# Peptides against a protein of PDB entry 5FRP, part 163

Target 1, 225 residues: chain A of PDB entry 5FRP
Amino acid sequence: VEWTESIPQIIATREDISKELNQALAKTFIDSDPRVRRTSVMIFNKVPVTEIWKNITNKAIYTSLLHLAREKHKEVRELCINTMAKFYSNSLNEIERTYQNKEIWEIIDTIPSTLYNLYYINDLNINEQVDSVIFEYLLPFEPDNDKRVHRLLTVLSHFDKKAFTSFFAFNARQIKISFAISKYIDFSKFLNNQESMSSSQGPIVMNKYNQTLQWLASGLSDSTK

## One batch from the design tools (peptide; made by RFdiffusion4, then SolubleMPNN)

Design b2_p26_3_s3 (from b2_p26_3 with E1K E11K E13W E19K E23N E25K)
Fold by OpenDDE base, seed 2:
Structure b2_p26_3_s3 (fold): chain B 225 residues (1-225), chain A 26 residues (1-26)
Amino acid sequence: as target 1 above (225 residues)
Amino acid sequence: KESLLSEYLDKEWIEEAQKEYENFKI
């Protein structure tokens, strides 16, 4: 009978320990040392998504993760952006929505908006990274049409006004890029033909080719920065 | 260098986001 009376105390102690650990972990995300912040973000990459949802119950940890997407420290920011995008995708695939995890889902569901809103910083390196995580994690290639549409609707369903506008801007840019690439290919084919190059159109097409290349290159980040 | 994306984004929202980014605190 006495051992049964100890069970509530053991459960309470475990809850207290879990709470203390979560509180300690929450502090590491806002630590002044970027190495500490980096290590904390890496937990989301090292631990399976199901175990994270089970053991990380402090909502402040998730909020802090999202906040670090705007960090000035490049390495931590880049890691955070990749981590949160991957975590979002894994959560959609592996975590059921329950009453108990509702508050955490409310935060996680804002990840797409958080990412699309980074485009307003107008930084080429950040833009390139956001482009990458969109194609890799948010809206990955999916041959099943129903799954693809469902994922798209899920991503859009929690957008704020800024994220919607950013989403449309992104798509408009992609269409223009695709068109420019098509022109580049056509110009390249023309320029590779000796008869065409010797024609009166040769110099004109060469100029258009150069303009197209310059336009395409202007959208690329400087990898040296 | 302006991104190709900036042509489609609201300028006021860009300015706000840039200000927030510059003033970011841990």
Scores: peptide ipSAE 0.557, ipTM 0.938, DockQ to the pose 0.785
Fold by OpenDDE base, seed 5:
Structure b2_p26_3_s3 (fold): chain B 225 residues (1-225), chain A 26 residues (1-26)
Amino acid sequence: as target 1 above (225 residues)
Amino acid sequence: KESLLSEYLDKEWIEEAQKEYENFKI
């Protein structure tokens, strides 16, 4: 009987410890040392998503994670972007929406908007990273049509106006890239044909080929920077 | 170099986002 009476107190103590830990962890995300910030972000990568949701209950931690997506420290920013995208995807796959976790989900559901809004920075390196995480985590390849549509609708359902516009811009760009690649292939085939090159169309196609290459190249970040 | 995406994005929003990014503080 005596041990049963101690259980509520133990639970309460555990909750208090958890709260203190959460508060301490929240501070590490805004630490002046980028190494500390990096380590904090890595928790989301090292700990299973289910355990994160269970043990990290302070909203400020999630908000801070999202905030770091715009950090100037390249390594931390890049890590943060990858981490939050992956965490979003894992959460969608593994975490049920309940009344108890609703407030955290309200934050997590803003991750897609946060990521798509990074395109407005107009930085090629950031854009490439966002492109990557979109394809890998936000809107991954899904052979099941219903699941794919459901994921898309989930992502879109929490977009702000800027994110929607960015999303459409992204898709428009992808279509244009695909078309350019197709043209590049066609031009290349034409240019590899000696008879075609000797025709009156030869110089015209060569010019279009060069323009297409230049356009495709202009969208690539400098890998050396 | 302008990104290919910038052709489709609102210029004012780009300017705002760039300013926010440049002024980002931890």
Scores: peptide ipSAE 0.556, ipTM 0.938, DockQ to the pose 0.767
Fold by OpenDDE base, seed 4:
Formats: C-alpha cells, structure tokens, sequence
Structure b2_p26_3_s3 (fold): chain B 225 residues (1-225), chain A 26 residues (1-26)
C-alpha cells in the first residue's frame, strides 16, 4: 500500500525533471553560440523519433527548431533544414496521431510549409538544400501510387497560401527543367551527327543547345561558395 | 542571379522573405 502511494510522487518528480529538462533544452535552441544550437539540433538526429516524441514535450523546442531554418549561420541552418525534414518524415512513418500529441503534431505539420517558404528567400544554396530534402524526406520516391498520393495529400493538407504557391512554382520549374533536359539530349544527338551538323539546321541547333545549357546552369548553385 | 524558381514566385513575397531573412535574430 505504501509503495502505491509513493508512485504519484515519483511520477510528479519525473514530470518535474522532464519539464525542467525541456525548459533547459528549449533555451539551448536559442543560444547565442551556434555550437550550442548545433548540438541541440543534433539531438533530433541522434535520438530515435519515438523517444523524441516521448520525452520532448515542450512545444517551444519544436517551434525553435523550425525557426532555425532561417538563421544566418549556414552550418546550423543547413543542419536544421535537413533535421526537420527528416524528423517530419520519420514522424509520419512512426508516430501515431493521438489526443496527447496533437499540439506537437500541429507544429510538425507546419514543417512542409516552413520548408517551401524558404524558396521565397531566393537564395540558391537554400533552394538547393530545400530541393534535396523535398526529394529525400517530404515527397520521396514511392513506387506505390496510393502511398505516394497519400503522402502528397498529407503534405499539402497543412500548407499555407505561400507554401501552395511555392509548391506550384517548384513543380512548374521541375517540368521546365525536365523539358530542357529532354531538349539537351535531342540537341546533343543532333550535334553528334555529322550529316545533321552540315545541314542548314546545324547552326540553329547549336545556338539552342547553348541556350539550353546556359539556362540549366543558371539554376545551379556555385558549389565553390 | 535570379533562381529559376523566382520566375514563378510572387515578387512581393520574395522581398518580404528576404527582408525577414536579413533581419533574422536569434
């Protein structure tokens, strides 16, 4: 009987410790030292998603994580973007939606919007990273059509207006890129044929080839920067 | 260089986002 009476106190103590830990952790995400912020973000990479959801209950931590997507420190920002995208994907795959975790899910469900809204910064490095995480984590290749559609609908269901517009812009760009690549291939084939190059179309195709290359190159970030 | 995406995005929203990014504080 006495043991049973002590259980509530133990639970309360654990809750208090957990709360204190969460509060302390929340502060580290907004620390002035990028190294501290980096370390904090890395928790989401090192700890299984199920354990994160179980132990990290302070919504401010998740909000802060999302906030760091726009920080100026490149390394931390890049880590944050990758981390949140991966965390989103893992959460969708492994975490059930319950009444208890609803508030956290409300934040996590904004990750796609947060990421797509980064395109408005119009930074090539950020864009490249966002492209990468979209293909890797948000909308990964899925051979099952039903699963793919379901994931897409899930991602879209929480978009804000800006994110929707960004999404459409992204898709429009992808179509254009695909078309450009197709043209590049066709032009390359043409240029590799001596008879074709000797034709009246030779110079015209060469010009189009160069234009296509220039256009494709303009969308690439400088890997040296 | 404008990103290929910028051709499809609202310019005002770009300007706003850029301003927010530039003024970002931790």
Amino acid sequence: as target 1 above (225 residues)
Amino acid sequence: KESLLSEYLDKEWIEEAQKEYENFKI
Scores: peptide ipSAE 0.557, ipTM 0.938, DockQ to the pose 0.754
Fold by OpenDDE base, seed 1:
Structure b2_p26_3_s3 (fold): chain B 225 residues (1-225), chain A 26 residues (1-26)
Amino acid sequence: as target 1 above (225 residues)
Amino acid sequence: KESLLSEYLDKEWIEEAQKEYENFKI
C-alpha cells in the first residue's frame, strides 16, 4: 500500500519510468488486498492524463483497470468505473493518436463498450453508476452539433454487438422514462384539481398515477444496500 | 428486482453477464 501511494509523485517528477516499475505497478491492480487495488486505481485520478500516457506504457495496467470494473468489492468497482470513464474522456480531449501509443489506444477505445456491457449484469447500483458516467464523461452535453456528432461516432466506432444493443436499450429507456415523467406530471395536475377528482375519471387516473410511480420506482436502487 | 433496462436487453446475454460477474476472480 505505502509503495503504491508514492507512485503518483514519482510519475509526476520522472520523465522515464522504468520498465520494472511499470511491471510492479501492473501487479498492484490484481493484488488480493482491495486497499492496494484502490490505491492503484487512484493513480489515474491523481496524475494528469498526459503524464499517465507518457509514463505508464505497460498495456497490462490499462487492461487490468478495465477488468476491475466487474470486481465484487463495491468501493473499488465504483471507483474503477468512474476513473476509467473520466480517463477515456480526458484522453480523447488531450491525447493525440500516434504510432507509438496505438496499442494503448486500442485498449482505451474499448472503455465505452466495457461500460455499456455492465448493463447486462442487471444490477441497479451498477446501472445508476453507468448512467452517471455516460452523462458526465462519455456523452456529455455538447451544444455544438458537429462536436456532439463527432463524439458520438467516436464512442460507437469500437462497439461490439452487445454494446450496440445496450446503447439502443439505454436510449429506448430514456425515452420511456421521459414519457412516464410527463404522464406523472399530468396525473399530478389532475389529482390536485378537486373537480377532476370528484369526476368519474378520478379513480381511473389515481390508478394510472400509482402504476406510473411504481414503474419509475422499479428502476431505482435500494438506498439501504 | 428487474431493472428498466432489462426490458430491452437480451435475456441470454443478461444470464451470461450475471454468471461472469458471480464467478469473477482477481
Scores: peptide ipSAE 0.555, ipTM 0.938, DockQ to the pose 0.812

Design b2_p26_3_s4 (from b2_p26_3 with E1K E2T E11K E16K E23N)
Fold by OpenDDE base, seed 5:
Structure b2_p26_3_s4 (fold): chain B 225 residues (1-225), chain A 26 residues (1-26)
Amino acid sequence: as target 1 above (225 residues)
Amino acid sequence: KTSLLSEYLDKEEIEKAQEEYENFEI
């Protein structure tokens, strides 16, 4: 643990990390102690993306990071999912594609697929987290249409078949959620009007309101778990 | 040893879930 905790500072201060250090770091991602694994993942959060790309050249580190997205240890998994999504976004924004870093990019470009494949686990907490990181990091709000399309195409260009399927499912769900929320608001406004409630439509709207709430709630994870 | 989540939903289960979202009438 202590050794791994020193790595961010080493990466920040030294231009060239030795092959040996890279190899040692790679081992920490598969350490039996979840604290060590956590600390290893945190390197990607604490160190600037440019410094990571410069100093972490062992492919196994990046591959291992991606594997931790499916780890059984909840805390490490959740951290990893957020970390890899953010790292992907930062890499797209700050790292140029060169011949020298091509092999690392081949791994990093699989992050979107790795994340979308997590939907197949059928866990509501994981789904919510994946939804969150998609909106925050993978496909963030971008008012510039050209930039938005370019980002989308970049994300999709490396999808496997499963990721595409999940992507379409996600989009369909989001459209429906947005529609449901809109209707919820409309129904709420209707129900707050006494004249409307006293009308023949009152009971009908109340029923639709309840159905909408139930549907929306079914898509939410239990915050207590 | 770190154990990985190995279970995957079948394509049909995802398609069914998609259909449920699409068919929800408000």
Scores: peptide ipSAE 0.028, ipTM 0.616, DockQ to the pose 0.044
Fold by OpenDDE base, seed 4:
Structure b2_p26_3_s4 (fold): chain B 225 residues (1-225), chain A 26 residues (1-26)
Amino acid sequence: as target 1 above (225 residues)
Amino acid sequence: KTSLLSEYLDKEEIEKAQEEYENFEI
């Protein structure tokens, strides 16, 4: 653990990380101790993306990072999912595609697929986290239409078949959720108006409100689990 | 060996879940 904790500082200070250090770091991602794995993932959070790309040249490290997205250890998995999504976004924004980094990009370009494939686990906590990182890092809100489309096409261009399927499912769900939220707001406004509540529509809207809430709630994980 | 989540939903389960979202009428 202590050794791995020193790695961010080493990466930040050294322009050239030795092959041996890269090999040693690669081993930490598959260490039996979840604390070691956690610390290894944290390197990607603590070190600037440009320094990571410069100094971490062993493709096995990136592959191992992506693999930890399916870690059974919840803390490590959750950290990894956030880390890899953020790393993907930062890489798209800050790292140029060159001949020298092509092999690493081939791995990094699979991050969206890796994340969307997590929906197949059918775990509500994982789904919520994947939803979160998609909105925050993969497909963030972008008011510029051209940039938004470009990002979307970039994400989709490396999807496997499973990722496409989950993507479409996610989008369909999101549309429905957005619609439900909109209706929830409308119903809430209606119910807050006493005149409207006293109308013949009052009971009908109340029922629809409750149905909408139940539907929305069914998609949320129990935060206590 | 890192213990991985290996269980995947089958295609039918995914399709069923999709249908449930599509059939929600407000």
Scores: peptide ipSAE 0.029, ipTM 0.601, DockQ to the pose 0.044
Fold by OpenDDE base, seed 1:
Structure b2_p26_3_s4 (fold): chain B 225 residues (1-225), chain A 26 residues (1-26)
Amino acid sequence: as target 1 above (225 residues)
Amino acid sequence: KTSLLSEYLDKEEIEKAQEEYENFEI
């Protein structure tokens, strides 16, 4: 743990990290102690993306980071998912594609597919987290249409068949959630009006309101679990 | 070795879920 905690400072102060240090760091991502794995993931959060690309040259480190997205240890997994999504976005924005870094890009370009494949675990907490990181980092709001399309094509360019399928499924879900929320608001306004509630439509709207709530609730994680 | 979470759903199950969301009427 203590050794791994020193790595961010070393990366910040040294122009070149030795091959040996990269090999040692790669081992920390697969350590049996979840605290060591957590500390290793935090390197990607604490060090600027440009310094990571410059100093971390061992492919095994990046591959191991991606594998931790499916780790059974909840805290490490959740940290890893947020970290890799952010790292992907920062890399797209700040790192040029060169002949020298092409092999690392081949790994990083699989992050979107790795994230979309997490939907197949069928865990509501994981689904919510993946939805959040997609919105924040993978496909953020972009007012420029050309940039938005370019980002989308970049994200999709390395999808496997499973990721592509889940992309369409959960994109459709997002549209339906937005629609359901809109209807929930409309029904709530109707039900809060005494004149409307006294009308023949009152019982009908109440039923639709309850159905909407039930549908929305079924897609949410249980915060108590 | 850190144990990985297994996949539960396949492609067909995801496609079915998509259809359910698309067909939901409010």
Scores: peptide ipSAE 0.031, ipTM 0.625, DockQ to the pose 0.055
Fold by OpenDDE base, seed 2:
Structure b2_p26_3_s4 (fold): chain B 225 residues (1-225), chain A 26 residues (1-26)
Amino acid sequence: as target 1 above (225 residues)
Amino acid sequence: KTSLLSEYLDKEEIEKAQEEYENFEI
């Protein structure tokens, strides 16, 4: 643990990390102690993306990071999912594709598929986290249409078949949620109008309002789990 | 039915990966 905790400082101070250090770091991602694995993942959060790409050249480290997205240890898994999504986004924004980093990009380009494949676990907490990181890091709001389309195409270009299926399902769900929210707002406005509430439609809209609320609530994970 | 558990990394897979790294001659 203590050795791994020192690595961010080493990366920040040294221009090049030895092959041996990279190999040693790779081992920490698969350490039997979850605390060691957690600390290893935290390197990707503490060190700037440009410094990571410069100094971490062992492919096994990136591969191991991606594998931790499916770790049984909840804290490490959740940290890994957030970390890899953020790292992907930062890499797209800050790292150029070169011949020298091609092999690392081949791994990093699988992050979207790795994340979308987590939907097949069918865990509500994981699903919510994946939804969150997709919105925040993979496909963030971008007002520039060309940039938004380019990002979307980049994400989709490396999808496996399962990821495509999950992507379409996710988008379909989002459309449905957006529609439900819109209806909730409409129903709320209707119910707040005294004349409308007193109409023959009042009870009908109240029922639809309640159904909409229940449906929206059912999609949320239990915060206690 | 692949159990929900099968979608997580198994301890055995981690141990196997560890063995592969330990056997990797520097």
Scores: peptide ipSAE 0.025, ipTM 0.532, DockQ to the pose 0.052

Design b2_p26_4_s1 (from b2_p26_4 with E4D D7E S8P V13E D15I R25L)
Fold by OpenDDE base, seed 3:
Formats: C-alpha cells, structure tokens, sequence
Structure b2_p26_4_s1 (fold): chain B 225 residues (1-225), chain A 26 residues (1-26)
C-alpha cells in the first residue's frame, strides 16, 4: 500500500519510469488486498493523463484496470468504473494517437464496450453508475454538433456486438424514462386540480400516476445497499 | 408499454441512420 501510494509522486518527478516499476505496479492491480487494488486505481485519478500515458507503458496495467470493472469488492469496482470512464474521456481529449502508443490505445478503445457490457449484469447499482459515467464522461453534453457526432462515432467505433445492443437498449430506456417523467408531470397537474380529481377520470389518473411512480422508482438503486 | 424495464434492442440496419436519429433526439 505505502509503495503504491508513492507512485503518483514518482511519476510526477521522473520522466522515465523503469520497466521494473511498471512491472511492480502491474502486480498491485491483482493484489489480494482490496486496499492495494484501490490505491492502484487511484493512481489514474491523481496523476495527469499525459503523465500516465508517458510513464505507464506496460499494457498489462491497463488491461488489469479494465478487469477491475467487474471486481467483487464494491468500492474498488465503483472507483474503477468512474476512473476508467474519466481516463477514457481525458485520453480522447489530450492524447494523440501515435505508433508508439498504439497498443495502449487498442486497450483504451475497449473502455466503452467494457462499460456498456456491465449492463448485462442486471444490477441496479451498476446500471446507475454506468448511466452516470456515460453522461459525464463517455457521451457528455456537447452543443457543437460536429464534436458530438465525432465523439459518438469514436465511442461506437470499437463496440462489440453486445455493447451495441446495450447501447441501443440504453437509449430506448432513456426515451421511456423521458416519456414517463412527462406523464408523471401531466398526471400531477391533473391531480392537483380539484375539479379534475373529482371527475370520473380522477381515480384512473391516480392509478396511472402511481404506476408511473412505481416504474420510475424500480429503476433506481437503493442507496443504502 | 412505456412502463417496461430495459430490454435489449435490435441494432438498426443502418448505423448511420440510427446515429442521426439519436443526435436529433438529444
């Protein structure tokens, strides 16, 4: 743990991280202690993306990072998912594609697929987190159409079949959620009107309102778990 | 029903059309 905690400072101070350091770091990602794994992931959060790409050249480290997205330890997994999504976004924005870093990019380009494949676990907490990182890091709000299209194409360019399916399912769900929210608002307005509530439609709308709420709530993770 | 949980969706035959539709909805 202590050694791993020193790595960010070492990376920041040394231009040439030795092959030995990279090998040692690679081992920390598969350490039996979740604290060590967590600390290893945190390197990607503490060190600028440009310095990571410059100094971490062992592809096994990146592969191991991606593997932690399915980590059994919840805290490590959650940290990893956020970290890899952010790292992907930062890499797209700040790192040029070169011949020298091609092998690393081949791994990093699989991050979107890795994330979208997490939906198949069918866990509400994971789904919520993946939703969050998609909107925050993978496909952030971009008012420029050309930039938005380019980013979208980049994200999709390395999708596997499952990721594509998940992607379209996700978008379909978002449309449904939007529709449900719209209906919730409409029903709420109706029910807030005393005349409408006393009408023959009152009970019907109340039922639909409740169903809509239940559906919306069913998609939310339990923050206590 | 709009109240159905997330279900796998089929890929559009034309990815470009699908992307354009997505961009127009956003």
Amino acid sequence: as target 1 above (225 residues)
Amino acid sequence: SFLDPLEPNLLPENIEEGLNNLLNLG
Scores: peptide ipSAE 0.016, ipTM 0.484, DockQ to the pose 0.032
Fold by OpenDDE base, seed 2:
Structure b2_p26_4_s1 (fold): chain B 225 residues (1-225), chain A 26 residues (1-26)
Amino acid sequence: as target 1 above (225 residues)
Amino acid sequence: SFLDPLEPNLLPENIEEGLNNLLNLG
């Protein structure tokens, strides 16, 4: 743990991280102690993306990072999912594609697919986290149409079949949620009108309102878990 | 109805058409 905690500072101060250090770091990502794995993931959060790409050249480290997305230890998994999504976004924005870093890019380009494949675990907490990182890091709001399309195409260009399926399912879900929210608003407006509530439609709309709320709530993870 | 359980969508046979449709919705 203590050794791994020193790595961010070492990377920040030294331009030439030795092959041996990379090999040692690779081992920490697969350590039996979740604290060690956690600390290893934190390197990607503490060190600038440009310095990571420069100094971490062992592809096994990046591969191991991606594997931690399916970690059983909740804290490590959640940290990893956020970290890899952010790292992907930062890499797209700051790292050029070169011949020298091609092998690492081949791994990093699979991050979107890796994340979308997490939906198949069928866990509400994981789903919520994946939803969050998609909106925050993978496909953030971009007012420029060309940039938005370019980003989307970049994300999709390395999807496997399962990721594509999840992507379409995700979008369909978002449409349904948006529709449900719209209906919730409409029903709420109706119910707030005394004349409407006194009408024959009052009880019907109240029922639909409750159903809509229940449906919306059912899609949310239990914050207590 | 919109209140039905969320089910996975099938991948369109024509990926290009599917992508174009998504891009036009956004």
Scores: peptide ipSAE 0.015, ipTM 0.477, DockQ to the pose 0.032
Fold by OpenDDE base, seed 5:
Structure b2_p26_4_s1 (fold): chain B 225 residues (1-225), chain A 26 residues (1-26)
Amino acid sequence: as target 1 above (225 residues)
Amino acid sequence: SFLDPLEPNLLPENIEEGLNNLLNLG
């Protein structure tokens, strides 16, 4: 653990990270102690993306990072999902594609597919986290249409059939949620009008409002779990 | 150990039913 905790500082200060260090780091990602695995993932959060790409050249480290997205240990898994999504986004923004880093990019380009495949676990907490990282890191708000389309195409270019299916299902769900929110707003406006509430439609709209709230709430995971 | 994949279910049945009810009432 202590050795792994020192790695971010070493990577940040040294340009000549040895093959031996990379090999040792690769072992920490598969360590039996979840604390060691967690610390290893944190390297990708603490070290600038440019320094990671420069100093971490062992492809097994990146592959192991992606595998931790399916880790049974909740803390490690959650950290990994956020970390890999952020790392993907930062890499797209800051790292040039070269012949030398091609093999690493081949792994990093699978991050979107890896994340979308997590929906097949059918865990509500995982689903919510994946939803969050999609909006924050994979497909963030981009006002430039060309950049937005390019990002979308980049994300989709490495999808397998399952990832595509998940992608379409995700979008369909978002449309449904958006519609429900729109109805919630409409009902809220109606109920805020005293004349409307006193009308024959008042009780009906109140019922619809409550149903809408219940429906929206049912789609959320229990934050206590 | 890794989590095993299940059959895909991105939208719970209760949510679909709820949405359909909202559509029918609107």
Scores: peptide ipSAE 0.017, ipTM 0.554, DockQ to the pose 0.078
Fold by OpenDDE base, seed 4:
Structure b2_p26_4_s1 (fold): chain B 225 residues (1-225), chain A 26 residues (1-26)
Amino acid sequence: as target 1 above (225 residues)
Amino acid sequence: SFLDPLEPNLLPENIEEGLNNLLNLG
């Protein structure tokens, strides 16, 4: 743990990390101690993306990072999912594709697939986290249509078949959620009108409102779990 | 250790039924 905690500083201070250090770091990602694995993931959060790409050249480290997305240890997994999504986004924004970094990009380009494949675990908490990182990092809000499309195409260009399936399912769900939210708003407006509430439609709309809320809530994880 | 994949289920159980019910009420 202590050794791994020193890595961010080492990466920040050195222009090049030795092969031996990269190999040692690679081992920390598969360490039996979840604290070591956690600390290893945190390197990607603490060190600028440009320095990571420069100094971490062992592809096994990146591969191991992606594997930790399916880690059984909840804290490590959750950290990893956020970290890899953010790292992907930062890499797209800050790292040029070169011949020298091609092998690393081949791994990093699989991050979207890796994340979308997490939906197949059928865990509501994982699903929510994946949803969150998709909106925050993979497919963030972009008002520029060309940039948005370009980003989307970039994300999709490396999808495996399962990721595509998940992607379409995700989008279908979002459409349904959007519709439900729209109805929720409409019903809320109706219920806030005293004349409307006093009408024969009042009880009917109240029922629909409650059903809409129930439906929306059913898609949310229990925060207590 | 890694989590094993299951059959994909991106939607809550009976969400389609719930949505259809909402649509039919409108």
Scores: peptide ipSAE 0.018, ipTM 0.547, DockQ to the pose 0.079; fails the geometry check

